Peptides against a protein of PDB entry 3C2G. Designs and how they scored, part 11

Target 1, 209 residues: chain A of PDB entry 3C2G
Amino acid sequence: IRTFDLLGLLLHDSDAIDGFVRSDGVGAITTVVQYPNNDLIRAGCKLLLQVSDAKALAKTPLENILPFLLRLIEIHPDDEVIYSGTGFLSNVVAHKQHVKDIAIRSNAIFLLHTIISKYPRLDELTDAPKRNRVCEIICNCLRTLNNFLMMWIPTPNGETKTAGPNEKQQVCKFIEIDILKKLMSCLSCEGMDTPGLLELRSTILRSFI

## One batch from the design tools (peptide; made by RFdiffusion4, then SolubleMPNN)

Design b2_p27_3_s4 (from b2_p27_3, 12 letters changed)
Fold by OpenDDE base, seed 3:
Structure b2_p27_3_s4 (fold): chain B 209 residues (1-209), chain A 27 residues (1-27)
Amino acid sequence: as target 1 above (209 residues)
Amino acid sequence: MQEELERLKRLVEELKKELEEKLEELE
């Protein structure tokens, strides 16, 4: 725990973050969060979120790290772990085709649906901090989904990947009425990335029309 | 900058060592 706090203080600029990532810092955190200690898991996932936009991650082998993190998010009930983990996932897949492919092969699309489905409607949450955290988690999931869907949208230059039949079936679950209602409820939350949610809406429409 | 990077590397190695010691205690 103390080491994570010290690392969090030192990782305040992009050069330090990139240096940490190049030194296998993400692998080290992933090793630490394998221990059944909730405080260590929370601190480790928070630190992962802090370094999740590092440019050095494009050169980091994530084949073992990312599937492990996805499993952790799947089994761990803690909203803070889910928040940090989905935030990391959303950032790490951005603009990185190879990382998107690893995530998809690791059943990330289904996991995102499972996470969104687990939480109640935001309108049913009376506690503002809990409602905001749930909204952030849903937004992280939806932003990650947007990053996946963008791979399969035809570009004017004609080179697009085609989603497999399983991926298509999993994506179709996000147009279920309950998921769409949760998406719409997130648009009503103050301080949320409304532009990102509107982009997702556009991407979903382009994927199914 | 280079000194800070070396400090970060040392902290990561110390963390790995503490974890190895804890794994040995479980065995």
Scores: peptide ipSAE 0.024, ipTM 0.545, DockQ to the pose 0.010
Fold by OpenDDE base, seed 5:
Parts: sequence; structure tokens; C-alpha cells
Structure b2_p27_3_s4 (fold): chain B 209 residues (1-209), chain A 27 residues (1-27)
Amino acid sequence: as target 1 above (209 residues)
Amino acid sequence: MQEELERLKRLVEELKKELEEKLEELE
């Protein structure tokens, strides 16, 4: 825990963050959070979120790291861990096709659906801090999904990957009535990335219609 | 910058060592 606090203080700029990532810092954190200590897991995932936009992650092998993180956010009960983990996922897959491929092979699309499904509608949450955190988690999931769908959009350069039948089926689960009700409740919350949700809608329409 | 990078590397190695010690305690 203390080491993570010290690292958080040192990771104050992009060069320090890239230096940490090049030094296998992400691998070190993911090794630490394998221990059954909730405080350690929370601190480690928070630090992962802090470095999640590092350019050096494009050169970091994530084949063992990403499946582990996906399993952690699937089973861990703490919303702070889920927030940090889904935030890391959404940032690390951005602009990195190979990372998207690892995540998708690790059943990330279905996991994002599972995470959204386990939370109540935001209008059912009376505690404002809890409601805001759940909202942020759902937004992280939707941003991650958008990043996946973007790879199947026809580009002017003519090379489009097509989603497999399994991926298409997993994406279709996001149009289930219970999921749509939760998404609508998010759109009604103040401070939501409404532009991001509209972008996701546009991406879904362009990918599957 | 180089000194800060070396400090980050040391902290990563310390973290790895603390983990190895904890694994040995759990065995």
C-alpha cells in the first residue's frame, strides 16, 4: 500500500509514467493484486488507472495482464476496484488493435454486459456518491465497447475487419430491455458523457446496420 | 529524468521483493 502511494506521487507526468511502464511497472502491480488483500487490490487498480493512457503500453505485452484484470473486475465486489479496472480497460484498448484483440478473445464484450447487468438503475440509487460511481463504471464499459466496435466500421481505405458471429451475438445483448433501461437512466444523470453515449449509438448503427 | 527513472525502477523491484517475501510466508 505505502509503495503504491509513493509511486502515485512520482507518476506526475507522461515521461515518468512511460518510464514506469517500460520498467514493467504494470506487470509488477498485476502480480501484487493477485493476493487476497482488498486494500492492496484497490490501491493497485487505482495506480493502473493512473498509468492506463501511457504510450509505452503499446509496446507492453498484455497477454497475461489483461485476462487477469478482466477476471478481477468480474468477481471483485468493490466498486472502486471495478471503476479503476474498467477505466484501465477503456484506456488501454484505445488506439491499440492488438490489445482490443486480446480483450475480445478473453470474453471482454460479455464481461462488460455482465458488469452493467449487476448494477441497479441509477434512479434506484439514493446515495449520490454511489450513483455517480456506478454511472462512471457504466460509462467506462460503454466507452470500451465503442472502442471494440470501431474496428468493424468500414474505413475509406477499404480494409474492414468483420465481427465474428459470436462477437455479434455478444454485442446484441446490449440492446436487451434491461440494459437499455439502465443506459437511459445514465443519460438522465447530470455529468454523464452524453456525447460518448451518442457516439456509441452511432458506432452500433454503423457496425450492424 | 534519469535519476527519477532509476528511482521508479528501484520501487518496482522493491515491490517485487515484498511480494516474494509474502509468498514465502504463505507457504
Scores: peptide ipSAE 0.025, ipTM 0.571, DockQ to the pose 0.010
Fold by OpenDDE base, seed 1:
Structure b2_p27_3_s4 (fold): chain B 209 residues (1-209), chain A 27 residues (1-27)
Amino acid sequence: as target 1 above (209 residues)
Amino acid sequence: MQEELERLKRLVEELKKELEEKLEELE
C-alpha cells in the first residue's frame, strides 16, 4: 500500500511513467493485486489508472495483464476498483487495435454492459459523491465501447474490420432503453464533459443506422 | 507477494533517483 502511494507521487512526469511501464511496472502491480487484500487491490488499480495513458504501453505485452484486470473488475464489487479498472481499460485500448482485440476476445463488451446494468439510475442516487463515481464508471464503459465501435465504422480506405456475430449481438444490448437512459442521466452530473457525452451517444446510435 | 513488493520498492527507489538527478540538472 505505502509503496503504491509513493509510486503515485513519483508517476506524474511522462518520462517517469514511461520508465515505470518499460520496467514492467504494470506486470508488477497486476501480480500484487492478485492477493485477496481490498486495500492493495484499490491502491494497485488506482496506480494502473495513473499510468494508463503511457506511450510505453503500446510496446507492453498486455495478453496476460488485460484479461486478468477484466476478471478482477468482473468479480470485485468495489466502485473504486471498477472506476480505476474501467478507466485503465478505456485509456489502454485507445488508438491500439491489438489491445482492442485482446479486450474483445476477453469478453470486454459483455462485461461493460454488465457493469452499466449493475448500477441504479443516477436519479435514484441521493449521495452526490456516489452518483458522480457511478457516472464516471458508466462514462468509462461507454468510452471503451466507442473505441470498439470505431473499428467497425467504414473508413474511406475501404478496410473495415467486421464484427463477429456474437460481438454484434453484444453491442446491440447498448441500445436498450435502460442503457440509453443511464447515458442520458450522466449529462446531469456535475463536472462531466457534456459535449463528450453527447458525441458518444451520437456515435453509439449511428453505429446502428 | 513479498517478492513483488520488493520489486515495487526497487522501482520506487530507481524513480526517486532519476527524479533527483533530473531536478539537479534543472537547478
Scores: peptide ipSAE 0.060, ipTM 0.634, DockQ to the pose 0.010
Fold by OpenDDE base, seed 2:
Structure b2_p27_3_s4 (fold): chain B 209 residues (1-209), chain A 27 residues (1-27)
Amino acid sequence: as target 1 above (209 residues)
Amino acid sequence: MQEELERLKRLVEELKKELEEKLEELE
């Protein structure tokens, strides 16, 4: 815990963050958070989120890290862990095709649906901090989904990947009425990345309609 | 766990050293 706090204090600039990542800092964190200590898991996932935009992650092998993280955020009950983990996932897949492929192979699309599904509607959450955190989690999931869907949109050069049948089926779950209601609830929250949610909507329409 | 915590501590010390070196370069 104290070590994570110290790292958090040092990892404010992009060079330090990249240095940490190049030094296998992400691997070190993921090893530590495999132990059944909720405080370590929370601190570790928070630190992962902090370094999730590191350019050095493009050169970091994530084949072992992503499946572990996905399992963690699938089973862990703490919203702070889920927030940090989904935030990390969203950022780490951005602009990195190979990372998107690893995540998708690790059933990330289905997991995102599962995470959104486990939370109540935002209008049922009376506690504002809890509501905001849940909204952020859902937005992280949706941003991640958007990043996946963008792979299947034709580029200006006419090159596009095609989603597999399983991926298409998993994506179709996000247009279920219960999921859509949760998404709409997020759009109604003040201070949320409404543009990002609208972008997702546009991306879904372009990808599947 | 203990070994990995020690590894993280080493990373912290390395980052501290790098920051100190950068600060010295700016002075």
Scores: peptide ipSAE 0.064, ipTM 0.629, DockQ to the pose 0.010

Design b2_p27_4_s2
Fold by OpenDDE base, seed 3:
Structure b2_p27_4_s2 (fold): chain B 209 residues (1-209), chain A 27 residues (1-27)
Amino acid sequence: as target 1 above (209 residues)
Amino acid sequence: EELEELLEELEEKLEELIEEALEAKEE
């Protein structure tokens, strides 16, 4: 447990991060966090978040890693695990079509909805640290969802993929009135990524036109 | 025992990579 924290503090160099990723460091972490130790899981997910922007991830097979991480986020009620996991997810799917496809096949869209549904409205959270953490989690979810939806937006000059019927149904859950009210409450919350939320709204609207 | 071995292996690997990266920055 102490090991991951210490190593995480030292892992601030981009070349070191890329070296770690090239050496299957992400696989090594995911192997370690399979053990039922909450502190170990927290530390491992935090380290995953720290390496989630590595360029080497574009060449790393994530077929086994992503489904495991998504399952971990699903079953673990810990805000720190959810924060780190959704942060990792949002970063690894960015600009990588094949990674988006793996995540979607692993029911990521539904999981994002579940996560957002779990948390109360931000205006109901009086504790600033808790509110900020929840805000960050929601932002990670929204950024990830936006990245998924962008694949299905028709462009005048480009071939776009079509969402499957299951994916469309899962996306429709984000436009349910209760979810929309919760997301709208985020707009008035200090520290919320308002531009990101507005971008997502635009993307959702374009997906249904 | 298996977990301890995996943690030690991961720690050694990370320490080596961090050390290499720090040395490369000094060049």
Scores: peptide ipSAE 0.147, ipTM 0.705, DockQ to the pose 0.121
Fold by OpenDDE base, seed 5:
Order: structure tokens, then sequence, then C-alpha cells
Structure b2_p27_4_s2 (fold): chain B 209 residues (1-209), chain A 27 residues (1-27)
């Protein structure tokens, strides 16, 4: 798709990416991926991932974009779409309380659990490309979860938000034995963010003590 | 037809941004 090839040229310059985001480029991509074309959806979600760390996103209203993307990931079985979408989610919620709140209200915690639950253990995957992609998806989910949990951890000098009862219940699903086994299987995967997984483990422990 | 129009509009916006980014690199 010519449009996405053009975007590929912009991705080498952070100012160009910010310019694209300021021009509602994220909204434009989300409009395009509403059409039932798998190749278009894959390409569009990949572009979202590529611009997901842009500084201009802090000023972009995501109230309509995030719920749409979460729904897309929920209904689409494509690993590439799930990879790109969870990657986008993990980046856009980073250091942005407002965006975290939108995602949580849009049932993101439950969705992350659902995604992890859909995949087998990594040690059961013999195809290396598939295994690596699944590992990356799980990493994206875990990084996102970590960002959510950090909101509810008391800091010595800070006001701490309290998780609602529904959010607490959704978080508790991540300590299920089957989920934990899948998370542990990621440690053997090449390219796994082991420090990130250890950080999440620490955050989970702090959340339940 | 609606999708084609949206893609054309997006391409036009991207072409403008690419031109601006190229000009900024030449300065």
Amino acid sequence: as target 1 above (209 residues)
Amino acid sequence: EELEELLEELEEKLEELIEEALEAKEE
C-alpha cells in the first residue's frame, strides 16, 4: 500500500513522526483499519506501533482511539495485529496517567489476560518465528500491566490511587497458575526483556502484599 | 470508493510531511 510506504520514509525522523501525530495521523490510520482488509489492518497497526512513542501523543486525544484499538485486538486473531496493537498500547500508556485510565475503563486489564490465555506455552511452540512473536506479545502485555499496577503502589511521598474492586479482581487473574507458567516460559525466549519481567514480578508482589 | 478517497487524502498529507522533513535536512 503506497500510503504505508510513504509513512516508512517518515519513521527515520522523530520530528516527522511528531508532525504526523499532530496532524491526527493516528486518527487517520484508525479510520483506515476499520475496513475489513487483513493486509490493510496489519500494515496500519504496524504503523501505529512505529509512532507509538511519539511525544506528540501526549497531546492527542485517545478517548476514541484506544477503545477502538482494544476492540480490534480482541476480535482479530492475527498475531501481527495483536503484536502491533499491544505494542502500541504499552507505549502510549507509559508515563501518561490519563491514557492509563482510558485503557483501564476500556477493560484493557481483562483483555491482556485474555491475550495471554489464548497462546500456548512457549516451550510448546516449535516454530521459532511464531515462538518469538508470541513472546513479544506477552512482553507487551506484561509491560502494559506493569504500568497499570504502578499506579496503585504506595510511594513514600506521593498520593496513591486505589484500584477499584473490579480492577483488583482482573489483576488477580494474572496470578493463576496457568498464566504464571506461560510467563515463566518467556524467560527462555531469545530477545525477552528479562529485566522487565523481573520488574513486573516485583510490582505484582508489592501489589498483593 | 470511500476507502480509496481516505487513502488518497492520507497520502497527500504524508507527501507534504515528507517534503517538509526533507527540506529540514537540507538546512
Scores: peptide ipSAE 0.137, ipTM 0.700, DockQ to the pose 0.269
Fold by OpenDDE base, seed 1:
Structure b2_p27_4_s2 (fold): chain B 209 residues (1-209), chain A 27 residues (1-27)
Amino acid sequence: as target 1 above (209 residues)
Amino acid sequence: EELEELLEELEEKLEELIEEALEAKEE
């Protein structure tokens, strides 16, 4: 799509990306990807990923955007859409409490579990491109989950948010044996953020055990 | 089609931003 190719020209200019975001560019993309066209959805989600680190996103209302994206990832089986969408999610929730809250209210924790659950173990994937993409998706999910869990870790200086009972129950699903086996299989992947996976393990232990 | 109109509008916005970004690099 020509429009989306043009945005690729701005990828190296952070100010231009911020300008796009301030002009409601993310909203425009989300409007476009509501049409039932797979190529359009892939291209749009890729663009969302490309602008997901923009500083201007801190001032962008995501109350409508995040639930829509989460639903899109839930219903669309396309690995490229899931990769881009989970990448966007992981970046936008980073260091933003209000965005984390929106995502959690939109059942993001459960969705992350669903995504990890649907993919086979990496050692069962013989196709290298597929294996690498799945590895990246799982990394995005784990990074996002870690960002959520960090909210519930007691800080020395006082006010700890406590996870609700539903959130706690959903997090407990990640320590199921089948999920743990999948996570262990990721440690052997060259593209895996092993330190990040170990950090998540530590965070889970600190939060719920 | 409504989609074509939306894409055209988005394209126009992107073209403006590209022009601004190019001008800023020349300064």
Scores: peptide ipSAE 0.142, ipTM 0.695, DockQ to the pose 0.268
Fold by OpenDDE base, seed 4:
Structure b2_p27_4_s2 (fold): chain B 209 residues (1-209), chain A 27 residues (1-27)
Amino acid sequence: as target 1 above (209 residues)
Amino acid sequence: EELEELLEELEEKLEELIEEALEAKEE
């Protein structure tokens, strides 16, 4: 789509990206992807990913945008949409407590589990492009989960948020044997964020101790 | 269609931002 290609020209200018975000560009994209066109949805989600690290997003209200995107990822079977959406989620929740809270209230933890459960083990994928894309999706999910779990780790200042019983139950699903086998399969895959996986493992263990 | 109008509005906003970003680099 020509419109989204034009945005590609802005990707190298952080001020232009911030300008787009301040002008409710994220809201505009989310409106566009509500139409039942797979190519449009794919292109729009890719653009969301491209602007997901913009500084201006810290001041953008995401109360309506984030739940919508999570629902879109939940119902859409397209790997490219899932890749872009989970990438967006991972970036926007980073270092933003209020955004993490919105995502968690919108059942994001369970969604991440559902996404990982949907895909086969990476060693069962013979097509390299498909395997790489699935690896990236799983990495996005794991990075997002890590960001959530870090909220419940005690800080030296003694103030820690406690996970509710529902959140604890959702997190427990990630230690199921089938999920763990899939995570282990990622460690042998080229291009995998192995340090990120190890960090997540440490964070999970700390959350249950 | 409403979608076409939304895409045109988005394109116009993007073109303006691209122009502003290019001008700012020349200063």
Scores: peptide ipSAE 0.145, ipTM 0.700, DockQ to the pose 0.263

Design b2_p27_6_s1
Fold by OpenDDE base, seed 4:
Structure b2_p27_6_s1 (fold): chain B 209 residues (1-209), chain A 27 residues (1-27)
Amino acid sequence: as target 1 above (209 residues)
Amino acid sequence: SSARRREELFRLIEELIEELKELAKEL
């Protein structure tokens, strides 16, 4: 835990963050958080989120890291771990086709639906800190989904990846009325990425029309 | 110099990563 706290204090600039990632820091964290200690897992996932926008991640092998993280957020009940893990996922897949492919092969689309389905509606949460954290988790899941859907949008150059039949079926679950209600409730939360949620809504509509 | 401070920072980061790797071997 102390080592994670110290790293968290040092990794504020892009050069330091890229240096950490190039030194296999993400692999080191993911190895340590395999130990069943909730405080250790929470601290490690928080640090993963902090470095999740590193440019060096585009050159880092993620074939072992991403499936492990997806399994961790599938089984771990802690909202702080889910927040950090979904935040890492949303950032690491951004603008990286090969990383999106790894996540999709690892059943990420279904997992995102499962996470959103687990949480109550935001209007049913009376505690403001809890409501805000749940909203952030849902937004991380939806941002990740948007990044996946963008792969299947026709580009002017005619090279479109087509979603497989399984991926299409999993995406169809996000138009369920309960999921749409949760998406709409996130738009009413203060400090949320409203433009990103509106972009997702547009992307979903374009994917089904 | 700014270059020296950056090198000291990278050395400390590498040391802390090595500590994490050692912890991972003990677990």
Scores: peptide ipSAE 0.298, ipTM 0.819, DockQ to the pose 0.914
Fold by OpenDDE base, seed 1:
Structure b2_p27_6_s1 (fold): chain B 209 residues (1-209), chain A 27 residues (1-27)
Amino acid sequence: as target 1 above (209 residues)
Amino acid sequence: SSARRREELFRLIEELIEELKELAKEL
């Protein structure tokens, strides 16, 4: 725990973050958080989120790390772990086709739907801090989904990868009325990127037209 | 002075990563 707190204080600039990632810091965190200590898991996942936008992650082998993280957020009931883990996932898949492929093969699409489905509607949450955290988790899941969907949208200049039949079926679950209502409810959360959420909604809907 | 401070920071980061790796072996 102390080591994670110290790292969290040092990893503020892009060069330090990239240095940590190049030194296999992500692998070190994922090894430590295999220990069944909730405080350690929270601290480790928080640090993963902090380094999740590192450019060095494009050169980091994630074949063992990403499936482990997906399993961790699947089995762990803690909102802070889910927040940090989904935040890491949303950032690490951005602009990285190979990382998207690892996540999809590791059943990430289904997991994202499971996470969103687990939480109540935001209008049912009276506690503002909890409501905001749930909104952030849903946004992380939807941002990750958007990054996957963008691979299958025809662009004029690219070989569009076609989603497999299983992936298509799993993606179709995100147009369920309950999921769409949760997305729309996030637009009312304070401090959220409303334009970004509207873009996510548009992309999700366009993927089914 | 800025280059030395960055080098010291990177050394400290590497030390802390090694501490994490050692902690993981003890668990």
Scores: peptide ipSAE 0.298, ipTM 0.818, DockQ to the pose 0.922
Fold by OpenDDE base, seed 3:
Structure b2_p27_6_s1 (fold): chain B 209 residues (1-209), chain A 27 residues (1-27)
Amino acid sequence: as target 1 above (209 residues)
Amino acid sequence: SSARRREELFRLIEELIEELKELAKEL
């Protein structure tokens, strides 16, 4: 825990973050968080989120890291772990086709749906901090999904990856009325990028036209 | 110098990563 706190204080600039990632810091965190200690897992996942936008991640082998993180998010009931993990996922897949492919092969689409489905409607959450955290988690999931969907949108150049039949079926679950209601409820959260959420909604809906 | 401070920062980051790796071996 202390080591994570110290790293969290040092990893504020892009060069330091990239240096950490190049030094296998992500691998080190993922190894440590295999220990069944909730405080350790929270601290490690928080640090993962903090370095999740590192350019060096494009050159880091994530074949072992991503499946592990996805499994951790799947089994861990802690909102802080889920927040950090989904945040990491949403950032790490951005602009990285090979990372998207690893995540998709690791059942990420289904997991994102499962996560959103586990949370109550935001209107049912009376605790404002919890409501905001749940909203952020849902947004992280939807942003990650959007990053996947963007691969399958026809580009003017005609080079479109087609989603497989399984991926299409998994994506179709996001138009369930309960998922759409949760997305809409996130638009009322303070500090959220409402235009971005509307874009996400549009992208999701367009993927079914 | 700013360069020396960066070097010291990177050294400290590497030390902390090694501490994490050692902790991981004990788990």
Scores: peptide ipSAE 0.298, ipTM 0.819, DockQ to the pose 0.911
Fold by OpenDDE base, seed 5:
Structure b2_p27_6_s1 (fold): chain B 209 residues (1-209), chain A 27 residues (1-27)
Amino acid sequence: as target 1 above (209 residues)
Amino acid sequence: SSARRREELFRLIEELIEELKELAKEL
């Protein structure tokens, strides 16, 4: 825990963050958080989120890291772990096709649906901090989904990948009425990435038309 | 110098990564 706190204090600039990632810092965190200690897992996932935008992640092998993190998020009930983990996922897949492919092969689309599905509607949450955290988690999941869907949308100059039948089936779950209601409820939350949610809505519509 | 401070920062980061790796062996 102390080591994570110290790293968190040092990793504020892009060069330091990139240096940490090049030194296999992400691998080191993922090794430590295999120990079943909730405080350690929270601290490690928080640090992962802090370094999740590092440019060096494009050159980091994630074949072992991403499946592990996805499994951790799947089994851990802690909102702080889920927040940090989904935040890491949303950032690390951005603009990295190979990372998206690893995540999709690791059943990420289905997991994102599962995470959104397990939370109540935001209007049912009376505690404002809890409501905001749940909204952030849902937004992280939806941002990640947007990054996946964008791979299958034709670009004027690009080779379009086609989603496989399994991916199509998993994506179809996001048009469930309860998921759509949760998406819309996030748009009403103050301080949320409203432009990102609107982009996702547009991407969803383009993916199904 | 800024370069010296950067080098010191990277050294500290590497030391802390090594500490994490050692902690992982003890768990």
Scores: peptide ipSAE 0.292, ipTM 0.815, DockQ to the pose 0.914

Design b2_p27_7_s2
Fold by OpenDDE base, seed 2:
Structure b2_p27_7_s2 (fold): chain B 209 residues (1-209), chain A 27 residues (1-27)
Amino acid sequence: as target 1 above (209 residues)
Amino acid sequence: EEEEEEELEELLEELERIQERLRLLEL
């Protein structure tokens, strides 16, 4: 715990973060958080979030790390773990086709649906810190979904991956009316992701219509 | 705030229409 907090205080710049990632820092964190301690898991996932946008992750093998993290988020009820984990997922899949493929094969789309489904509507959350954290989680899920859908948008060169039947079914679950209403409720949180919802709309239209 | 809520409601209705179209394409 304290070590992760101290590391988080040292990882302020992109070079330090990249250095940590190049030194298998992500693998080290994921190894440590295999110990079933909630505070350790929380601290480790927070540190993962801090390094999740590192350029060095493009060269890091995530085949073992990402399925493990997805499973951790699936089984852990802690909002801080889910926030950090979904934030990590959102950032790590960005601009990385191979990572998107790993995530999708690891049932990430359905997991995102499950995560959103477990939370109440934001209007039912009277505690502002809790409401904001739930909103951030939903936004992380939304951004991740958008990143997946973008793979299936035709490029000007005509090279397009098509979503398989399983991926389509998972996406259909994500865009259920109840899920969409929860996404929409994120606007009750100041400054969070009207652009993300509009981008998701555009991405759905371009991918499926 | 009211304008953002109205734009939001319109967006939700559009997404519901998209969902129904997707459902019909799977049939």
Scores: peptide ipSAE 0.025, ipTM 0.421, DockQ to the pose 0.011
Fold by OpenDDE base, seed 1:
Structure b2_p27_7_s2 (fold): chain B 209 residues (1-209), chain A 27 residues (1-27)
Amino acid sequence: as target 1 above (209 residues)
Amino acid sequence: EEEEEEELEELLEELERIQERLRLLEL
């Protein structure tokens, strides 16, 4: 715990973050969070989120790390762990085709749907901090989904990856009325990028039309 | 339990080594 807090104090600039990632710091964190300590898991996932946009992650093998993190957020009920883990996932898959492929093979699409599905409607949450945290989690899941959908959009050169039949079926669940209502409920949250959420909604819907 | 505690100690020492290297790069 204290070590993660101290690391978090040092990891403020891009060079320090890249230095940590090049030193296998992501591997070290993911090994430490295997221990059944909720405070340690929370602190470790928060630190993962902090380094999740590091340039050095493009050169880091994530074949063992990413499946483990996906399993951790699947089994752990803590909103802070889920927030940090889905935030890490959304950032690490951005602009990295090989990382998207690892996540998809690790059942990430189904997991994202499961995470969104487990939360109540945001209008049923009376506690504003809890409502905002749930909204951020849903946004992290939808941003990750958008990064996957971009793989299957035809490029100007006519090259497109085809989703497998299972992936296509799992993605189709995100246009279900309950999922769309949860996305729309995020537009009413304080501090949310409403234009960005509307654009994300439009991208999701256009992927199925 | 003893093997898990020893592995946790080794990992914490590794994180502390990484932390000290980062601190030295900021100096």
Scores: peptide ipSAE 0.022, ipTM 0.431, DockQ to the pose 0.046
Fold by OpenDDE base, seed 4:
Structure b2_p27_7_s2 (fold): chain B 209 residues (1-209), chain A 27 residues (1-27)
Amino acid sequence: as target 1 above (209 residues)
Amino acid sequence: EEEEEEELEELLEELERIQERLRLLEL
């Protein structure tokens, strides 16, 4: 009953989405996707993606929600769940330092590496829809990683967070030859954020060389 | 358990309807 009333708010506009998020709609979805039904999990994660840019998320406590979602996408083999979950992650960490810190403490950097490592090279995928979906997943992972790396870039005020030794070690895995080959294969896909991938490459090189 | 499964099926159908409507609003 309560979940349906919350979902009914999404039937209108962006203000209704903000209303849903303020009413703990993200928490409601994350509760529902604990049920071991793959179709329900897909639907819930896709709805999370749809609300992932809501302004109300800046005021939503994500300390329990984000670690749960990270665990879900770690264990779930489904490309649609991984797409939606990595999309949600990339949007929710954007411009929110406290959310980035929660994600990093929840082993998000290592998870992003694991996801990219799981997929074959895009040139090995003959099915165009599958290839495009894998490409989008890798982009979501890379955009999220870039959002983390930006925290460690010196600001004009001379204040910078330093990446800890563990975070540095986890980020160093993204310069492995097999990961770099996958990144290069993404740069050849139509509709990719090629500027964002080049920015990430530049940020990685500047962070570790 | 059976009542919870029926509520979850109804929720799935509503999630699908909402997702399609949100997609149409983004176009």
Scores: peptide ipSAE 0.014, ipTM 0.323, DockQ to the pose 0.049
Fold by OpenDDE base, seed 3:
Structure b2_p27_7_s2 (fold): chain B 209 residues (1-209), chain A 27 residues (1-27)
Amino acid sequence: as target 1 above (209 residues)
Amino acid sequence: EEEEEEELEELLEELERIQERLRLLEL
């Protein structure tokens, strides 16, 4: 725990973050958080979020790390773990086709739907800090979904991956009325990634219409 | 910068010691 807090203070610039990632720092964190301590897991996932945009992650093998993190998010009810883990997932899949493929094979699409579905509507949350954290989690999930859907949209050059039948079935759950209502509720929250949510809306329309 | 790099290396070595202890508890 203290070690992760100290590491989080030292990892304040891009070169230090890239150095940590090149030294298998992400693997180190994921090994330590296998110990069943909630405070350790929370601190480790927070540190993962801090390094999740590192350029060095494009060269890091995530085949073991990403499935483990997805399982951790699945089994932990802690909003801080879910926030950090979904934030990490959203950042690491961005512009990395191989990481998107690992996430999809690791049942990420279904997990993202499950996460969004388990939270109440934002209008039912009276506590502003809790409402904001839930909105951030939903936004992380939806941004990750956008990154997946974009792979299957025809480009002007005609080169697109086709979603398999299982992936299509999993993705169709995101056009359920309750999911769409949560997307719209997030658009009404101040300080959220409104451009990213509008991009997702456009991506959904292009994928399903 | 050099002092911060040395502190980062010491913290990474501490993480490696924790990893090895966890591995020995699973055996």
Scores: peptide ipSAE 0.023, ipTM 0.468, DockQ to the pose 0.041

